# Designs tried in a protein design run: peptides against a protein of PDB entry 3WG5. Part 67

Target 1, 218 residues: chain A of PDB entry 3WG5
Amino acid sequence: LAKNIVYVAQIKGQITSYTYDQFDRYITIAEQDNAEAIIIELDTPGGRADAMMNIVQRIQQSKIPVIIYVYPPGASAASAGTYIALGSHLIAMAPGTSIGACRPILGYSQNGSIIEAPPKITNYFIAYIKSLAQESGRNATIAEEFITKDLSLTPEEALKYGVIEVVARDINELLKKSNGMKTKIPVNGRYVTLNFTNVEVRYLAPSFKDKLISYITD
Target 2, 218 residues: chain A of PDB entry 3WG5 as posed
Amino acid sequence: LAKNIVYVAQIKGQITSYTYDQFDRYITIAEQDNAEAIIIELDTPGGRADAMMNIVQRIQQSKIPVIIYVYPPGASAASAGTYIALGSHLIAMAPGTSIGACRPILGYSQNGSIIEAPPAITNYFIAYIKSLAQESGRNATIAEEFITKDLSLTPEEALKYGVIEVVARDINELLKKSNGMKTKIPVNGRYVTLNFTNVEVRYLAPSFKDKLISYITD

## One batch from the design tools (peptide; aimed at target 1 C102)

Design b2_p22_3_s1 (made by RFdiffusion4, then SolubleMPNN; from b2_p22_3, 12 letters changed)
Fold by OpenDDE base, seed 4:
Structure b2_p22_3_s1 (fold): chain B 218 residues (1-218), chain C 218 residues (1-218), chain A 22 residues (1-22)
Amino acid sequence: as target 1 above (218 residues)
Amino acid sequence: as target 1 above (218 residues)
Amino acid sequence: MPKSAKRKGDGVELEVLGVGVK
């Protein structure tokens, strides 16, 4: 029986225009192979909102399910990472990870203080994050509180509050737990039931360019 | 009977990118020798959050048990050191040591006052530290209070509250008390029972580079 | 040429960076 392919790729570090290129490349490879899904192992402290919005759009336009997996233990889907997760077909978290802290800022001042976003920008991102939560059938109240209270959650809290779908320690547990789940957003206009019963896992390596830019931005 | 090897290494001073390199090097050596465990004698006032998170991740990815031992008497696993400990397979403390004081800061102002972390960052690290505690079956309430109350504990308090597993005066007492304990987090996906019945203790020395950078950052 | 609509997220950061845990 032809094994369905599941791709796994890693995205680590700040969300930038380069991170968009990584998502686009990885998803495109998996689309070309008609993969059952791609799992993106995400570890990010956040980054740029423009890049984040492009990434969310790219995920939503995917021809295959995109699973955001906050992994490994100790990783985070912080700030921009939370938006990316909420825009995805399924969210998983490893134990010892976190999600949230989504308040937009304009940057840091010379004294290290946060330059707060004006109400206009904050309200825009409140509406945006609530829309992502609502579209995915996730907790829109908590999504708003990720901004208004700068809330961050454990995997167990995020699962309990209906922010995420799976807590899994590794790829094998993720595949096992998510098997038979429906995507939280459509794939090509349809909610897809994930089938991980007879899958081959393929790992996508970062390109040389990916490694170099990650090295420069760290 | 082939003696199981237990490595012991020391990490002292501020948590930086260089401290990550020390952890990585020490754990890698112990992994290559298929050691029963590595004990890291930790004495740190804290340091950078980015480096701390990478260290936690490296420990959690270890192929062998990593025991954090707050040692010698008078040492601390302060701030970043607490996170590292909570991310490990077993925590021990010597008498006269401390753990806690985990409130994130942005740094120090020119007048030496703390630049407080904004709620965004504080809440992020609350979720993160609670996740580490929950994953390891340690006291997540106290882990949160390490931030919210800037709580610091003695070894006896930390043991009583279920933050740590062992109080030991030296390596021999640590090996004796931890023998037969299960790791608090998995090693390669499995909880390992420590076997220290017939072990050889090997000390890892800091590299020349380790000594030089420690000298420059002190 | 449609003016590249400066996405409302231009110059906005969503990050938890630059923190010390001391």
Scores: peptide ipSAE 0.048, ipTM 0.335, DockQ to the pose 0.070
OpenDDE base, seeds 1, 2, 3, 5: peptide ipSAE 0.031, 0.025, 0.045, 0.029; ipTM 0.277, 0.499, 0.290, 0.547; seeds 1, 2, 3, 5 fail the geometry check

Design b2_p22_3_s2 (made by RFdiffusion4, then SolubleMPNN; from b2_p22_3, 13 letters changed)
Fold by OpenDDE base, seed 1:
Order: structure tokens, then C-alpha cells, then sequence
Structure b2_p22_3_s2 (fold): chain B 218 residues (1-218), chain C 218 residues (1-218), chain A 22 residues (1-22)
């Protein structure tokens, strides 16, 4: 009986064009092997909005379920990471992680102060994040408040409010809890029931390029 | 029985003079083949107002229906994209997309701040966007608020408020839902009923030039 | 470089979305 393969990959650090390349590579590998799913262990403080939107699009175009797992404890899906999570097929968080703080900015001044985004941009991202939440059947009110109130949530709060689907301590608990769950968005136009029975877990290591880029962006 | 041909083309990125050339090429191909319609999968953050107005004019002069489809999930018809959509024969949006944020600007300063448009320019585009909405029988009040309040909407909101006509997950659902709909503006001086029965979908790939321009403008 | 604690909590860097009129 062919084991259902679940890939696990790590994406850590700022969201950039290079982070898009990482997502694309990881998802492509998992697609080629007809994996049951790929779990992306995500730890990000945020990053570029353009790269974030491209990543969300790549996830939503995946031929297989993409699970965003905010992992390990102490990790965050902050800012851009929240958008990515809300655009995914399933969100999990480990205890001791956080999600939210999604207010758009234009950047940082020379003194390190935030350059505020004009209302036009803020309203664009309010609509965008609400759309991601609504499409995935997640809490769009909280998604808006991630921007308007700079809200951040614990895993327990995020689960309670319907922002995420799973709280899990590790990959094994995640697989157990998410087994039989339906994806929150379609895969190839259909909501998929995850089958983590008789799973083979395969870890995708960062490429040399991934390591170098992570090193430069950290 | 001759299959009704529907062309599907993608336009992604900033609206420029090169984007006009893409629209012109795609629509011309579809016109030459007497297609039932062309669907333009649109994903744009906005761009130049001059190019936008030329694109709107080209769409309105089309010999066949031009459907603007904000696609895929995560895409936007932002700023100039909203004007283009409002100038088209039918607007569709995928779940997880957005429309709006139409306030005109003169550009960006060296520090990345927005240079505000003078009231004269803002008022011109308020009148223009309202005219597009009114001509197409779409919500002119919301169209105005896309400028005055920098409003952005989800697909569900846009449908509810009468800004768009269809929410569809993919091309197949779009064709199904829009089959039998009348165009919101005339084609060759007449409102056309779309016939997507026995449709052959033909995808128009970006030209090499289209790819190069997309690469430079991203 | 440690992303300053100030950078962690705030902000999607957005290329400014706008209708440019030349």
C-alpha cells in the first residue's frame, strides 16, 4: 500500500522574493511526488507585501494541500506571515507562538521609525485580508483587526476566534489532529479531506541558496 | 456544430502603455476568430491613468464581449484595475481577490510618500469613474467611494453592492454562471447575451515581449 | 542582522499602489 507522503519544510525569516522561491520549490517538489500535503513550518516577522501576495497566490494554485504551521514554540506568523497563513489550506500553531500584527507600512525611516501607509494602501490590505479570511471560512472581523488594531493572538485565542484550525505541539500531533479535516480552501477546485493514515513524513532541507538568503535576510 | 470559442488571457502587473499593447493584442486575436468572448484574468496593483483610459477605450470598442476576471485568488483589480473592470462588459472576481482603492496620485516622492493629486484631478477621476459605473449599470456611489474613501471590497461585498456581476472560483464556474447573462455595456452598439454552451476554451499565452515587460514592471 | 524588535511587530512593506497621472 503506497504510503501517503507528507512533506515538511521550514520557511524562516523575512518574506522576500527569495521566500517566494522557497515556497515555489517546496510546493513543486511535493506536487511532483503527489504528496498528501506539504506542511510549511513558518516563522516570520513579516516582510514585503508583493512577495507575500505572490506566495499566497502560489499556495492557492498548489495541486496539493499546503498547511501553514507556525512552529516551533516562540515562532510567529507576524504581518505578512498572517496573510500567508490565511491564504493556506489549513493553519496550525504550536503553543507559545503568535499570529497577527498585519498593519501595512511603507517602510522604515532612517531613524528606524515606521513610515505609515496612506489610507489607500491600508484599505486595500483590509479588503485583501478580509477576502482571504472569508474565502477560507475564517474570522474576517479578526482579520480586519489584525490591521486596524494591530492585533496579535495566541494559538488558543486564534483557534477560539476561528482564525486557525489546529493547535499542535509537534508534527505528529498536527498530523493526528488534522487527519480527516477538510481544507479551508479548494485544491484543484475541490475541498480535500486530508488523509494522514499510514503517513511517511519527508523533511525538505533548505537548499544552499535558501540557507544563504536566510543568512543575508536575518 | 461550430464550438463557441472563449479566449482566456492573463494580464498581470502594473498598468502601462505596454499593458495597453497586451489588451489590444489579446482582444484583436479574439475578434479575428469571432470568439464568443475573451476573459482577461486581471491581477494589477494599478498604474498609469493614461494607459488605463486607453485600455478602457479599447475594451469599449471591442467587437466581442470582454470579461474582466480578477483571478487567481490573491489577485487584485486595484486602482487602475478597477477603472478597467468598470469599463468592461462583465466583471467577475475569484474568492480571495479585491477591487477598489482608486484615488488618483501624481506619483511617489523620493522618500516613498504619495504625492497627492490636486482637487482638479481628483474631481476629474470622480466624474470619470462614476460615468463608467453609470454606463455599465453598476454602483456609482461605491465607485465614487473607491476614490473619496480609498475603499476596497471583497468579491462578496462587490457583488452585494452591484459593483461586479459574478463571483467564480475558476474559469469553468465563471462560464457556467455568466452563461445567459447580458453584457453590462454594448458590444457593437447592442447588449449581448453570452452563450457559453459547448464552449472551447483557448488560452492565449503571453508573448515573449509580454513576459519581458512583466518582468521589468514587477 | 537581528531584525530589530521594532521591525517584528509592524508592517507589510508595500510598493505603493496608486493611479499615477502623468
Amino acid sequence: as target 1 above (218 residues)
Amino acid sequence: as target 1 above (218 residues)
Amino acid sequence: MPVSAERKGDGVEIEAIGLGIK
Scores: peptide ipSAE 0.039, ipTM 0.257, DockQ to the pose 0.200; fails the geometry check
OpenDDE base, seeds 2, 3, 4, 5: peptide ipSAE 0.030, 0.036, 0.026, 0.033; ipTM 0.242, 0.293, 0.271, 0.268; seeds 2, 3, 4, 5 fail the geometry check

Design b2_p22_3_s3 (made by RFdiffusion4, then SolubleMPNN; from b2_p22_3, 13 letters changed)
Fold by OpenDDE base, seed 4:
Structure b2_p22_3_s3 (fold): chain B 218 residues (1-218), chain C 218 residues (1-218), chain A 22 residues (1-22)
Amino acid sequence: as target 1 above (218 residues)
Amino acid sequence: as target 1 above (218 residues)
Amino acid sequence: MPVSAERKGKGVELEVLGVGIK
């Protein structure tokens, strides 16, 4: 029986235009192989909002399910990472990870203080994050509070509040738990039931360019 | 009977990117020798959050049990050190040590005053530290209070509150008390029962580079 | 014309960076 392919790729570090290129490359590879899904192991402290929005669009335009997996333990889908997760077909978190803290900022001042975003920008991202939550059938109230209260959640809290779908320790547990789940957003206009019963897991390595840029941005 | 090897290494000072390299090197050596465990004698006032998170990940990815031992008497697992401990397979403390005081800061102002972390960052680390505690079956309420109240505990308090597993005066007592304990987090996906009945203790020395950088950062 | 989502995201950071835990 031809095994369905599930790709796994890692995205770590700040969300930048380069991170978009990583998402695009990984998803494109998985699309070309007609994979059952791609799992993106995400560990990010956040990053640029423009890059984040482009990544969300790229995920939503995917021809295959994109699972955001906050992994490994100790990783975060912080700030921009939360938006990316909320824009995805399924969110999983490993134990010991976190999600949230989504308040937009304009940057840091010379004294290290946060330059707060004006209400116009904050309100825009409140509406945006709520839309992502609503579209995916996730908790829009908590999504708003990720901004307004800078709320961060454990995997257990996020699951309990209906922000995420799966808590899993590893890829095997994720595949097991998510098998038979429907995607939270459509794939090519349809909610897809994930089939992980007879799958081959293929890991995508970061390109040389990916490694170099991660090294420079860290 | 082939003696099981237990490595002991020391990490002292501020948590930095270099401290990550120390953890990585020490754990890698112990992994290569298929050691029963590595004990990291930790004495830190804290340090960088990014380095801390990477260290936690490295510990959690270890192929062998990593025991954080707050040692010697007078040492602390302060701030970043607490997170590292909570991310480990077993925590021990020597009498006269401390753990806690985990409030994130942005740094120090020119006048030496603390630049407080904004709620965004504080809430992020609350979720993070709670996740570490929950995953390891340790007291998540106290873990949160390490931040919100800047709580610090004695070994006896930490043991009583279920933050740590062992109070031990030295390596021999630690080995004796921890023998037969299960790791608080998995090793390669499994909770391991520590076997210290017939062990050889090997001490890892800091590299020349380790000594030099510690000298520059102190 | 609604200011494109791209323009609104430009120069905005969604980060939890620059934190010391001392």
Scores: peptide ipSAE 0.075, ipTM 0.342, DockQ to the pose 0.075
OpenDDE base, seeds 1, 2, 3, 5: peptide ipSAE 0.044, 0.038, 0.024, 0.033; ipTM 0.342, 0.296, 0.250, 0.299; seeds 1, 2, 3 fail the geometry check

Design b2_p22_3_s4 (made by RFdiffusion4, then SolubleMPNN; from b2_p22_3, 12 letters changed)
Fold by OpenDDE base, seed 2:
Structure b2_p22_3_s4 (fold): chain B 218 residues (1-218), chain C 218 residues (1-218), chain A 22 residues (1-22)
Amino acid sequence: as target 1 above (218 residues)
Amino acid sequence: as target 1 above (218 residues)
Amino acid sequence: MPVSAERKGDGVEIEVIGTGIK
């Protein structure tokens, strides 16, 4: 019996246009192989709003379930990472991770001071994050507070308040706990029941470009 | 009866060498006027470790109590900000703020990936943050977990676990709650009991340089 | 014309929490 394939890939660091390319590549590989799902191990401090919105759109257009897994312990789905998670088919967190702190900014001044987003931009992202939460059946009140109060949650709090679906220590526990769950958003217009019975886990390695960039920065 | 003066100043944005200059200037003004204390309203995502350590040293050398107040709601004492807070005479947080997430990094690669600090650097900062916590009589176990688990805490959690001393909504509540508290570190070799009875609050404005930088970035 | 979601994201960063001690 052909094993259902689950892909696992890592996305770490700032959310940029390059991060979009990583998401697109990983999801495309998993789509081409008709995987049961792809798990993206996410560790990000945040990043660009444009790239974030493009990533959310790419996830929402995925032909297969995209699971955001805040991993490993010590990782965060901070800022832009929270939006991405809320736009995904399932959110999991490892113990010792965090989610939230989503206040938009325009950047930093030369002295390192935060340039605040004007109210129009802040209100736009409030509406946007609430929409992501509502569309995924997650806590829209908390989603708003991720911006208005710069709220951050532990995995246990996020689960308790209905922001996320799973707390799991590793991929095996994630697969076990998420087996039989419905996706929180549609896949090709339909909610999918995840089937992680007798799955083969395939890890996607960083691209040659990713390796080259790491090599140049090491 | 001459009112005891309490200075209030804001430090917002990345911790840099310029942030050190701000701390030094603000504290020096308050020292010259023999203020009862200075309250630094801190909102930072973090910054440079060198600047952070210099700021901690400047606080520890202060002739007057330096209170770090994570303010306003939505602000954070993240990363470098946590170290600065732990090095101060008193930590306060407003509701809806956060503290923690102190994992050191070397920076970001061209693709926005985090360049991890080598174990030697991580261990150095573990020792450093634990020292700050221990010297200030704060929770050294949690201080370590700010690095090892990238832990972030709410004001209520931080108070509960003995990381901070005060939760306050505004300056008036801060002054009221901190009145009669002892500094968590010495001032000129002595622990000081804060006296905020009949105080005059003086706000320090941004320097001309700060205003110019904001103007250029706006 | 409704300012496209793309235009509102241009030049906006969502707060980078945990810019580690650089």
Scores: peptide ipSAE 0.028, ipTM 0.239, DockQ to the pose 0.085
OpenDDE base, seeds 1, 3, 4, 5: peptide ipSAE 0.035, 0.033, 0.039, 0.039; ipTM 0.271, 0.275, 0.252, 0.242; seeds 1, 3, 4, 5 fail the geometry check

Design b2_p22_4 (made by RFdiffusion4)
Pose (drawn by RFdiffusion4):
Structure b2_p22_4 (pose): chain A 218 residues (1-218), chain B 218 residues (1-218), chain P 22 residues (1-22)
Amino acid sequence: as target 2 above (218 residues)
Amino acid sequence: as target 2 above (218 residues)
Amino acid sequence: SAAFYGKVVIDAALSPAFLAAS
């Protein structure tokens, strides 16, 4: 009961209704165990707007900070993952990862051709991504360009432009650098200082169901 | 005189990419065997827009008539399934089935809440559903109300209002009543008269991949 | 596939009726 606990979970692949269930399951475990924070290792090339909005909401309502960590090297928080990142308490990127490219689309034709959205819906997602950035004090101008210019950024660029808070190679380095940082959004109405000294790290294994469903959607 | 071959397939559940694959697989089989028609027993609560549009497109390119049959009793062709029905060559409904209820939403939230669709998406789908109804000679005024009023119809109401062509209990009654009917959309440029005199019914089983994905869904 | 990289897919083919039925 007198421990400092950080949970680490993994989320890979298309953001879908099942991805929401994962976020909710992992975050719920960390909440019930009074964790200092949960670190989500995120690698997503795309996903659905409705599951993305539900995840952002679940993060906003989280009783503990949620750190989105674009990991491992070569991972991306592209498309829906970018909103999830902008909607969270802290963003970390591992070297060689990517963030951005969030243009909303109606989906994919028989050809694999892109089915664009009506111009006004693009304006809706611009307003939504600007809102997430402003609510978290992040660069809304660049966030808008994730959509209008299909802008994508490396870790160092994302840090310079004020989109993320940490560049880290691994969990240990992430804990060291983010220690003492305020969360970019509140936890239960209060901005919180992260205490990662003398911390126990607990890894949450993805379940059989997680790995299988992810593989199938792949 | 001649033996006419009719294929029957079952398509159930949410409309997704796998559903497009089912439509494409079942239709290709019927085309290669020079079938008079393929009948799809459809039961769906809704699904994704891009897959629905891809299915409507696949039906438009079909070299043989595609008859959408809302079957069994208790089934519905709601939301995305309504567009598939309106985009097809002939629509049949079994007693006790439903069609309509197509108001678009961005999706469902955590606590029974619904994420509203911006007006542009709503107007976009109004134009699309009116267009499918106009192209097939079905009631565009009522089709709009599937969206603007979330209107849902019984089979008897759907026939009366000119949204569908046939009310049938089974495949036998469907072939009997639809024999001699012109298709509502062309097959390769011409409106085909359906010949169901001297008919061989062939049932298509769902594949291993079909069964697996649906068992996981159940 | 690189073609599926990026871009948020909007699923607008749902209705309140599903939730009401539930």

Design b2_p22_4_s1 (made by RFdiffusion4, then SolubleMPNN; from b2_p22_4, 11 letters changed)
Fold by OpenDDE base, seed 1:
Order: C-alpha cells, then sequence, then structure tokens
Structure b2_p22_4_s1 (fold): chain B 218 residues (1-218), chain C 218 residues (1-218), chain A 22 residues (1-22)
C-alpha cells in the first residue's frame, strides 16, 4: 500500500522575505506530492512583521496540514515565530524550547535599545494574534499576553494553557502523538484528521540559497 | 434559469490612487453584468486618506451591492481599510482577520516614528468615520474608538459590537450567511435584500497592472 | 537576552499607514 508521506523541513533564523520563500517552497513540494502533512522544524528569534503575515497566509492557504514543530531542544518560536505557529494547523514543541515574546517594536536604536511601537501598532498586533488564537481554538488570553506582558512559555506551560497541542521529543513521538488529531484550522475549508499510520518521513534539505540566506540573516 | 452572478475580486496592499482604479474597474465590471453583488476580498494595512475617501464614494455610487470581505485568514482591514469597509453595503470577516487602527497620521519621520496628526485632522476623521458608521447603522462609538484608542478588533468582537455583519470562513459560507440580508447602505437610494440563491460565482483576476502595483506598494 | 532579539520588527511599510489628507 502506498505509504502516506510526511515531509519534514527546517526553518531557522530571522523571519524575512526569504523565509517566506522557504515556507512557500516547502509547502508547495508537499502539496504537489499530496503529502499527509508537512512538519516545519522551526527555530526563530523573530523577524519582520510583513514576512510573518505573508507566511501565516501561505500556511492557511496550504492544501495540506502544516505542523509547526519548535525543534530542536534549545530552539524558540519567539515573536514572529509565535504568530506563525498560531497560524498553523498544529503546534508541537520539543522539551527545552520556548514560545512567546510577541510585543512589536519599530526596531533598534543605534545603541541597541528597542524603539517601542506606538499603541496603534501594538493594538493592531494584539487583535491579529488574538484572532489567530481564536480561529485555531487556542488560548487568546495568553496570545494577548505574549504582547502585553512579553510572556514566554515552556512547552509544558504552552500545552497546559492551550496554546499548543503536542509536546514531543522527536519526529517519531510527534507523529505518534498527533496521529488522529484534528487540525486546529481548516485545510481547504475542512478540519482534517491527521493520519500518520504507515508513514514515510521525507526530509527536505534547505537549498543552497536557503543556507546562504540563513547565514546572512543569522 | 439564468443564475444570479456574484463577482469576487481581490484588493491587497496599500490603499493608493491605484487601489481606487482597482475598485472602480471591479465595480464597473459587476455593474455592467448586472451582478447581484460584488465581494471584494480585502487585505490592507491602510494607505492614503485621499484614495480612501474616493474609494468610499465609488462604493456608495455603485449600482450593485459591494461586500467588503476581510479575507483570507491573517488579512486585515486596517486604517483606511476600516473606512472602506464602513462605507460598504456589507462587511464580512474571515476568522483570523482584524479591523480597526484608524488614527490618522501625517507620515513617518526618518527614524520610522509616527508623525502625529494635529487635532484638526484627527477630529475631521472622527467625524468622518462616525458618519460612515451612522449611515450604515454600525457602531459609531467603536468607530470613534478606532481612532481615539487606536482600537483593533477580531471578527468575533467586530460582529458582537455591531461593526460588521458576517463572520465567514469562505465565499460559500459568506454567500450562505448573507443571503436574505439587507444592505447596510442604499443601492441607488434603496436598501437591497441580497439574493444568493442559485448563484454563479465569478472571480475577477487582478490585471497585470494591478499585480505590478501591488508588488511595488507591498 | 533571547527576549531582545525576537520581536516583530514592524517596518513602516506595512504598518497601518497614513491617512494623509492633502
Amino acid sequence: as target 1 above (218 residues)
Amino acid sequence: as target 1 above (218 residues)
Amino acid sequence: SAAKRGRVEIDAGRSPRELERK
């Protein structure tokens, strides 16, 4: 019997326009092969809001489930990464990872101090992150607090508070735990039950361009 | 039986004079074909006030109902987009979208900080946005707070507060939910009851010019 | 601290922009 294919791809570093291209490429490959899902191993300190919003849209337009997996241990889905995760079909975290710290900023001053965003911008992103949480049936109060309190959570806390769906040590545990779960957002207008029985895991390697860009942005 | 036609068109990016041309083109096509309505899938961070006011006027002069649909998930009708929505015959939002943040600014300084509008300008837009809300029977208090508090809302909040009329996941749900609703503003001096029974949905693709302009303004 | 680097930089380009009335 033809095995269900699950793609695994890595996204690391700052969220930029190039990160959008990575997401688009990876999801497109998995869509073309009618994969059961794609797992994105995410490790990001954050990045640009514009790129983040485009990535969220691309995930939500996916023809297949997109699982954000904060991995490996020591990784984070910080800032923009949290928005991306909250926009995805399923969130998993490895032990020793973190999520949150979503307060928008205008940038850094020459001395490296944060330039605060005006209330207009902060309130915009509060509404945005809450809407992502609400759409996915995740904790919108905590999503707001990721901004208003600069909150960061452990995987165990995030699971407990209903921000994420899975804590898993590796891909095998993730597949096992997420098997039979419904996506938190629709795929083509329908909530999909994940079927990870009789799966083939296929790793997508970063392109040379992806490697170069990550090197420049890190 | 000849199906009622509903046009769907996308407007994305900054509100500019070119965005007016998009609205005008799309509405004109739908008017020429005597469509039951046009749905504009809107995703905008805002833009220019002059263009926004022209767009509102063009919508209000439409021979057919213009439905603003904040779509897809992750989209926003921010700033100018809120005014446009409030000037329309019906507002819908997809889950995971936002509306609001309407405080006028004079621009951005070289350091990226906002240049605040003087009270004269702010008060003008308070009156303007309130009038749009009042004319459409929408929450004028919240419309004011979109400026005075830089308020942003989720679809659920916007629906609850009477800022919008529909929360819908897709075009099919939108058509189903809005079927039999009256327009919030008149079409040629009359409130129209929307009839989405036996509809044909026609998508209007962005022109090459529209694509190029969106690419430049994004 | 990890918290300093992770913030969504909002470029002026996609922020809810200008209601410029000329």
Scores: peptide ipSAE 0.051, ipTM 0.313, DockQ to the pose 0.190; fails the geometry check
OpenDDE base, seeds 2, 3, 4, 5: peptide ipSAE 0.049, 0.045, 0.036, 0.043; ipTM 0.301, 0.296, 0.318, 0.279; seeds 2, 3, 4, 5 fail the geometry check

Design b2_p22_4_s2 (made by RFdiffusion4, then SolubleMPNN; from b2_p22_4, 11 letters changed)
Fold by OpenDDE base, seed 2:
Parts: sequence; structure tokens; C-alpha cells
Structure b2_p22_4_s2 (fold): chain B 218 residues (1-218), chain C 218 residues (1-218), chain A 22 residues (1-22)
Amino acid sequence: as target 1 above (218 residues)
Amino acid sequence: as target 1 above (218 residues)
Amino acid sequence: SSSRFGRVEIDAGLSPAELKRK
């Protein structure tokens, strides 16, 4: 029997292989407990493309709905964070957050200038992000423009354009607004109607390793 | 009597000589069991051209249909993966996957920039990929553009343009949709009509060697 | 054929790509 439990965990900072480990751990805990969903409070400037793709895959393989919540106010799902969000079962944003700016780069030169990705890589990620949007029934045109125009959106704009599903100030408002919504991608091959009636909210803390690596990479 | 068996195996990561060994092993197992087909769940960013060409040849020499399935969502048949797919008996893609970006390179410079292949090599692979597409009755113009424009496509685009044959969310949908389709290239000199009625699906696990090399190369 | 193309990579080059905020 699915427990009336919703997990909430925070993922903050750069998207790396370690961020994958965090996602994997948190989702696994929630899966093991047969949670109704897990909400990931995401705040990221982006990160590694490979790690991002693995995270998207891990989310898509989840046995339970994974809700990406860009939170708190001032947070972003920037670049890699946008891909992660678009790969998830539901996207929510708090007021004062942002999403977008998805253009891939190769890194930074010694002078701090961006090394642009070659067209090959850029075109790959255009196709990839459009595919994520299309699969989730989200705005693929805007998803492309997140790369081609480095577009960034407010929550209100993202909602208006059909990039995200919910604008919510806090977890309680998120649960209330998303109650009865269908997941934008399937869970175990089925679109799930979220049921957040009488749910217990359980917060997952970062592991000691999570804290240490966050400390090293910040 | 062909057993009503379909094998499914995963091949993930860079295309190397080891990837050839994986293809060879998996196809050989399925051949030995007189399977109706083997489905290779492919997720690759590309890899070595020589290994790719050997894999294509191994697929073309298969005694049974080899279906390349770009899976799961978020996976790609990028670059060398596209060639492999175009050389196969049937291409399927899951929603949220991509195909294309086939331009050959010589590698990466110390600064992370792409070392472009000389025109001679590029032209060779243009001819090669067009030939694969033509032989399989797939869109040779788009196959060329996978190189010349580094084009990447969504599953829906790839289907629309006649690059692939099936968009499917999972193995069951793939089997259902591909049932009654003819192979796009011959098996033992004949175009085979796929029969996925009442098939047993058998998953092939990676060998210990497969796991170890994946671990070392990731 | 292997010797002639052994140095050719047909890779999307995704591993070195960074998706960071500009």
C-alpha cells in the first residue's frame, strides 16, 4: 500500500556526479518507503552535462513521481537544472525563482571567457531538451529557446508558456496545487494522478558525504 | 523452429572494441537460441569509427533481426550510435531520446576544442552513412545532414523523416508496434516480417567483463 | 579498414560539455 508520505529533499549547487548520487539516494529512500512522491527542492546554476543526463535518466526510472521544485525564492533551475526539471514528473517553482539559460559550453578560458560548445554539441542538446519537453507535454519551442536564445523565465512566464505546472510559495501550497494533477511523464509506464490528501511530509537530510562534498565544491 | 523468444540487451557508453565484443556476444546468444529477434537498448554518445564499422558489419551478418532501441528516455544514439542504428534491421526510439550528430572528428585538443576530421575522412563517412540509409530504405538526405549539419533529431522527427521505424515507450509497446513490420535490411538474404505474437522476452545481462569495463571507462 | 579510421572519433563530445549558467 502506498504510504501517504511525501519526501522532501534539497539539492543545491553544481550538477556533478555527486549530485547524481544525491538524487539516487533520495529517490531510492522514497521508493523503498513507497512514498506518494518525492519533492526535490532544486537550486542550481547548472553543471556537467553527463551528470545531468544521468540524473534525468534516474528520475525517469523512478518508481515514484519526482517533483522538481525550484525553491526557495532566489533559487534557480539554471542550465542543467532546466534539463533536470524538464525530465521530471512535475515542475514547480516558487515566486522569485528562475529557469532556463541552457546553452552548453565547453568551459571557461583562463581569462574567464566562455568557450562555446561546437555546433555538434549545441545541436545535440537542442534535440535533447526538445525531446524532454515533447515527452513531458511541455513547451518544446521554449525549451529550444532556452538554448538558442539563452532564455530565462520567471515562474509566471514558465507557467504561462507551459514549461512548468505549478507556482507555489511553499511545500504546502505545492501539495495543494499539485493534488489531482497527472504526472507529465509516466511512472512505471503509467501517468499517475498525484494524491496529496492527508500526506505526511518527511524531510530527507543531506548525508555526511553530501555535506562534505557541498562544502568542498562551494 | 524459431523460438518465440526475443532477447533484450543493453549497450551503454562509448563505442569501442569492447562494445563490439558486447554486440557480438549478445547477438551470438540470440542466434544460438534461434530467437525471433534481439533488441539492443542503446545509449551512446558515440565513440570510435573503426569499432562502429565493425559493429555495423556484425549486425548485418546477424542470422536474426537486430533491433536498435534508443532507450531509456534521455538516451541517445549519438554519432557512432546513429551509424549503428542505420545499419540495423529496425530502429526504435523512446520518447525523450535523440539520434544524430554524426560528424567525424579526430579528437579533442588540450584546450577541449574539437580537432576536425579532414575533408577526406568526412566525405568518406558521408558516403558511408548515406549508403547505410539507402540500403535500409531510410532517409539518406537526413543521414547526410547528420554529418554536414551535425543534425540531431527527436524520435518524432526521426520517424517523420523516415530515419526510424518505431517510437515506443517500452519493450512491450515496441513489440506491439513492430509486430508485422519487415526488417529494413535483409536477414540471411531475406527481408523478414517480425512476429512478436506470444513472445517470451529474455533479458541478457552484461557479463562481469562488461560491467568491469563499463566501470573503468565511465 | 580499422587501421585507417582508428583515430577517428564519432562522438557527440558530451562528456566535456558544461551546462552552466553564463
Scores: peptide ipSAE 0.113, ipTM 0.397, DockQ to the pose 0.092
OpenDDE base, seeds 1, 3, 4, 5: peptide ipSAE 0.106, 0.070, 0.025, 0.086; ipTM 0.393, 0.306, 0.269, 0.375; seeds 1, 3, 4, 5 fail the geometry check

Design b2_p22_4_s3 (made by RFdiffusion4, then SolubleMPNN; from b2_p22_4, 10 letters changed)
Fold by OpenDDE base, seed 5:
Structure b2_p22_4_s3 (fold): chain B 218 residues (1-218), chain C 218 residues (1-218), chain A 22 residues (1-22)
Amino acid sequence: as target 1 above (218 residues)
Amino acid sequence: as target 1 above (218 residues)
Amino acid sequence: SSSKYGRVEIDAGLSPALLKRK
């Protein structure tokens, strides 16, 4: 039986293998407690493609709804963050946040210039991001343009274009607006209707390891 | 007499000689038990052409149907994985997966750029992949474009274009949808009609060796 | 012989791929 518990955790910084460990830990805690959902407050400039794909997979294998919330104001779900959001059960954004800019690269040169990815890699990620959008019933054309045009959107634009489901200023507004919404992808093979009536909100603190890694990678 | 047993095993990561050993082990177990089929959950970014060709040959020599299932969501049958899939008795994909991007390369330069294969090698693999598609009654034009255009497809596109046979969210849906389908290539000289009515699903765990190799190659 | 082409990698090149950072 799902408890009227919603977990909230924060993931900030570059997407790496350590970010995967954070997602896995947070989702596992919420699964073990049979939470109604977990909200991940996401703020990322991007990161590694391999880690991103593993995170998407971990979200899609979740036994409970995983809500990506681009928060706080000034945050972004940039690049890898957009893929993660598109792979999740529900996307929310706070006012003053952004989503998009998803073009793959090989890296940065010593002068900070982008080393472009070959067409093979770009086309792979176009197919991948379109698949995430299609599976979640989100705008696959815009998802493609996140790569082909390096498009970035405001919350209002993202909502208007059918990329995201909620614009919310805070967790309370998010819970209120998303109450009664169906997940955009299945949980255990079923589309779940979110029940945020009389929920207990539990904040998950970063582990000591999470804090240390964030400090080293910043 | 075929037992109402279906084996499921996972193969993840780069295609190498060790991946061949995994395929051989899994298929051999299923053959020895006279299984109705084996489903290989495949997630690969690609790998070595020699290993790929040996894997295709091992699948084609199987005494039972080998189903390649691109799974879980977020997985891909990229590059070598596409050849393997096209050489199999049935291809399925989960939503949120991809297939394609099959252009051969000589390797990666120190800066991560692709070292292109000479036309002679590219043309060899064009002929090879077209042969796999033709033999299996799949779209040989798209198979060629997986190389010539580095094309990648969603499950829906791959189904629409006649590259794959099934889009399925999980093993149960795969078994349900593929029940009564004929294999796309022969088993012991005969096209087999799959019987997934009242089957026992047996999961094959990775060996310790399989786990160790995956850890070292990641 | 299949051995002459055994040095060719058929890879999507996903391992080195990064997603753009802002």
Scores: peptide ipSAE 0.124, ipTM 0.367, DockQ to the pose 0.091
OpenDDE base, seeds 1, 2, 3, 4: peptide ipSAE 0.109, 0.035, 0.088, 0.061; ipTM 0.405, 0.282, 0.373, 0.333; seed 1 fails the geometry check

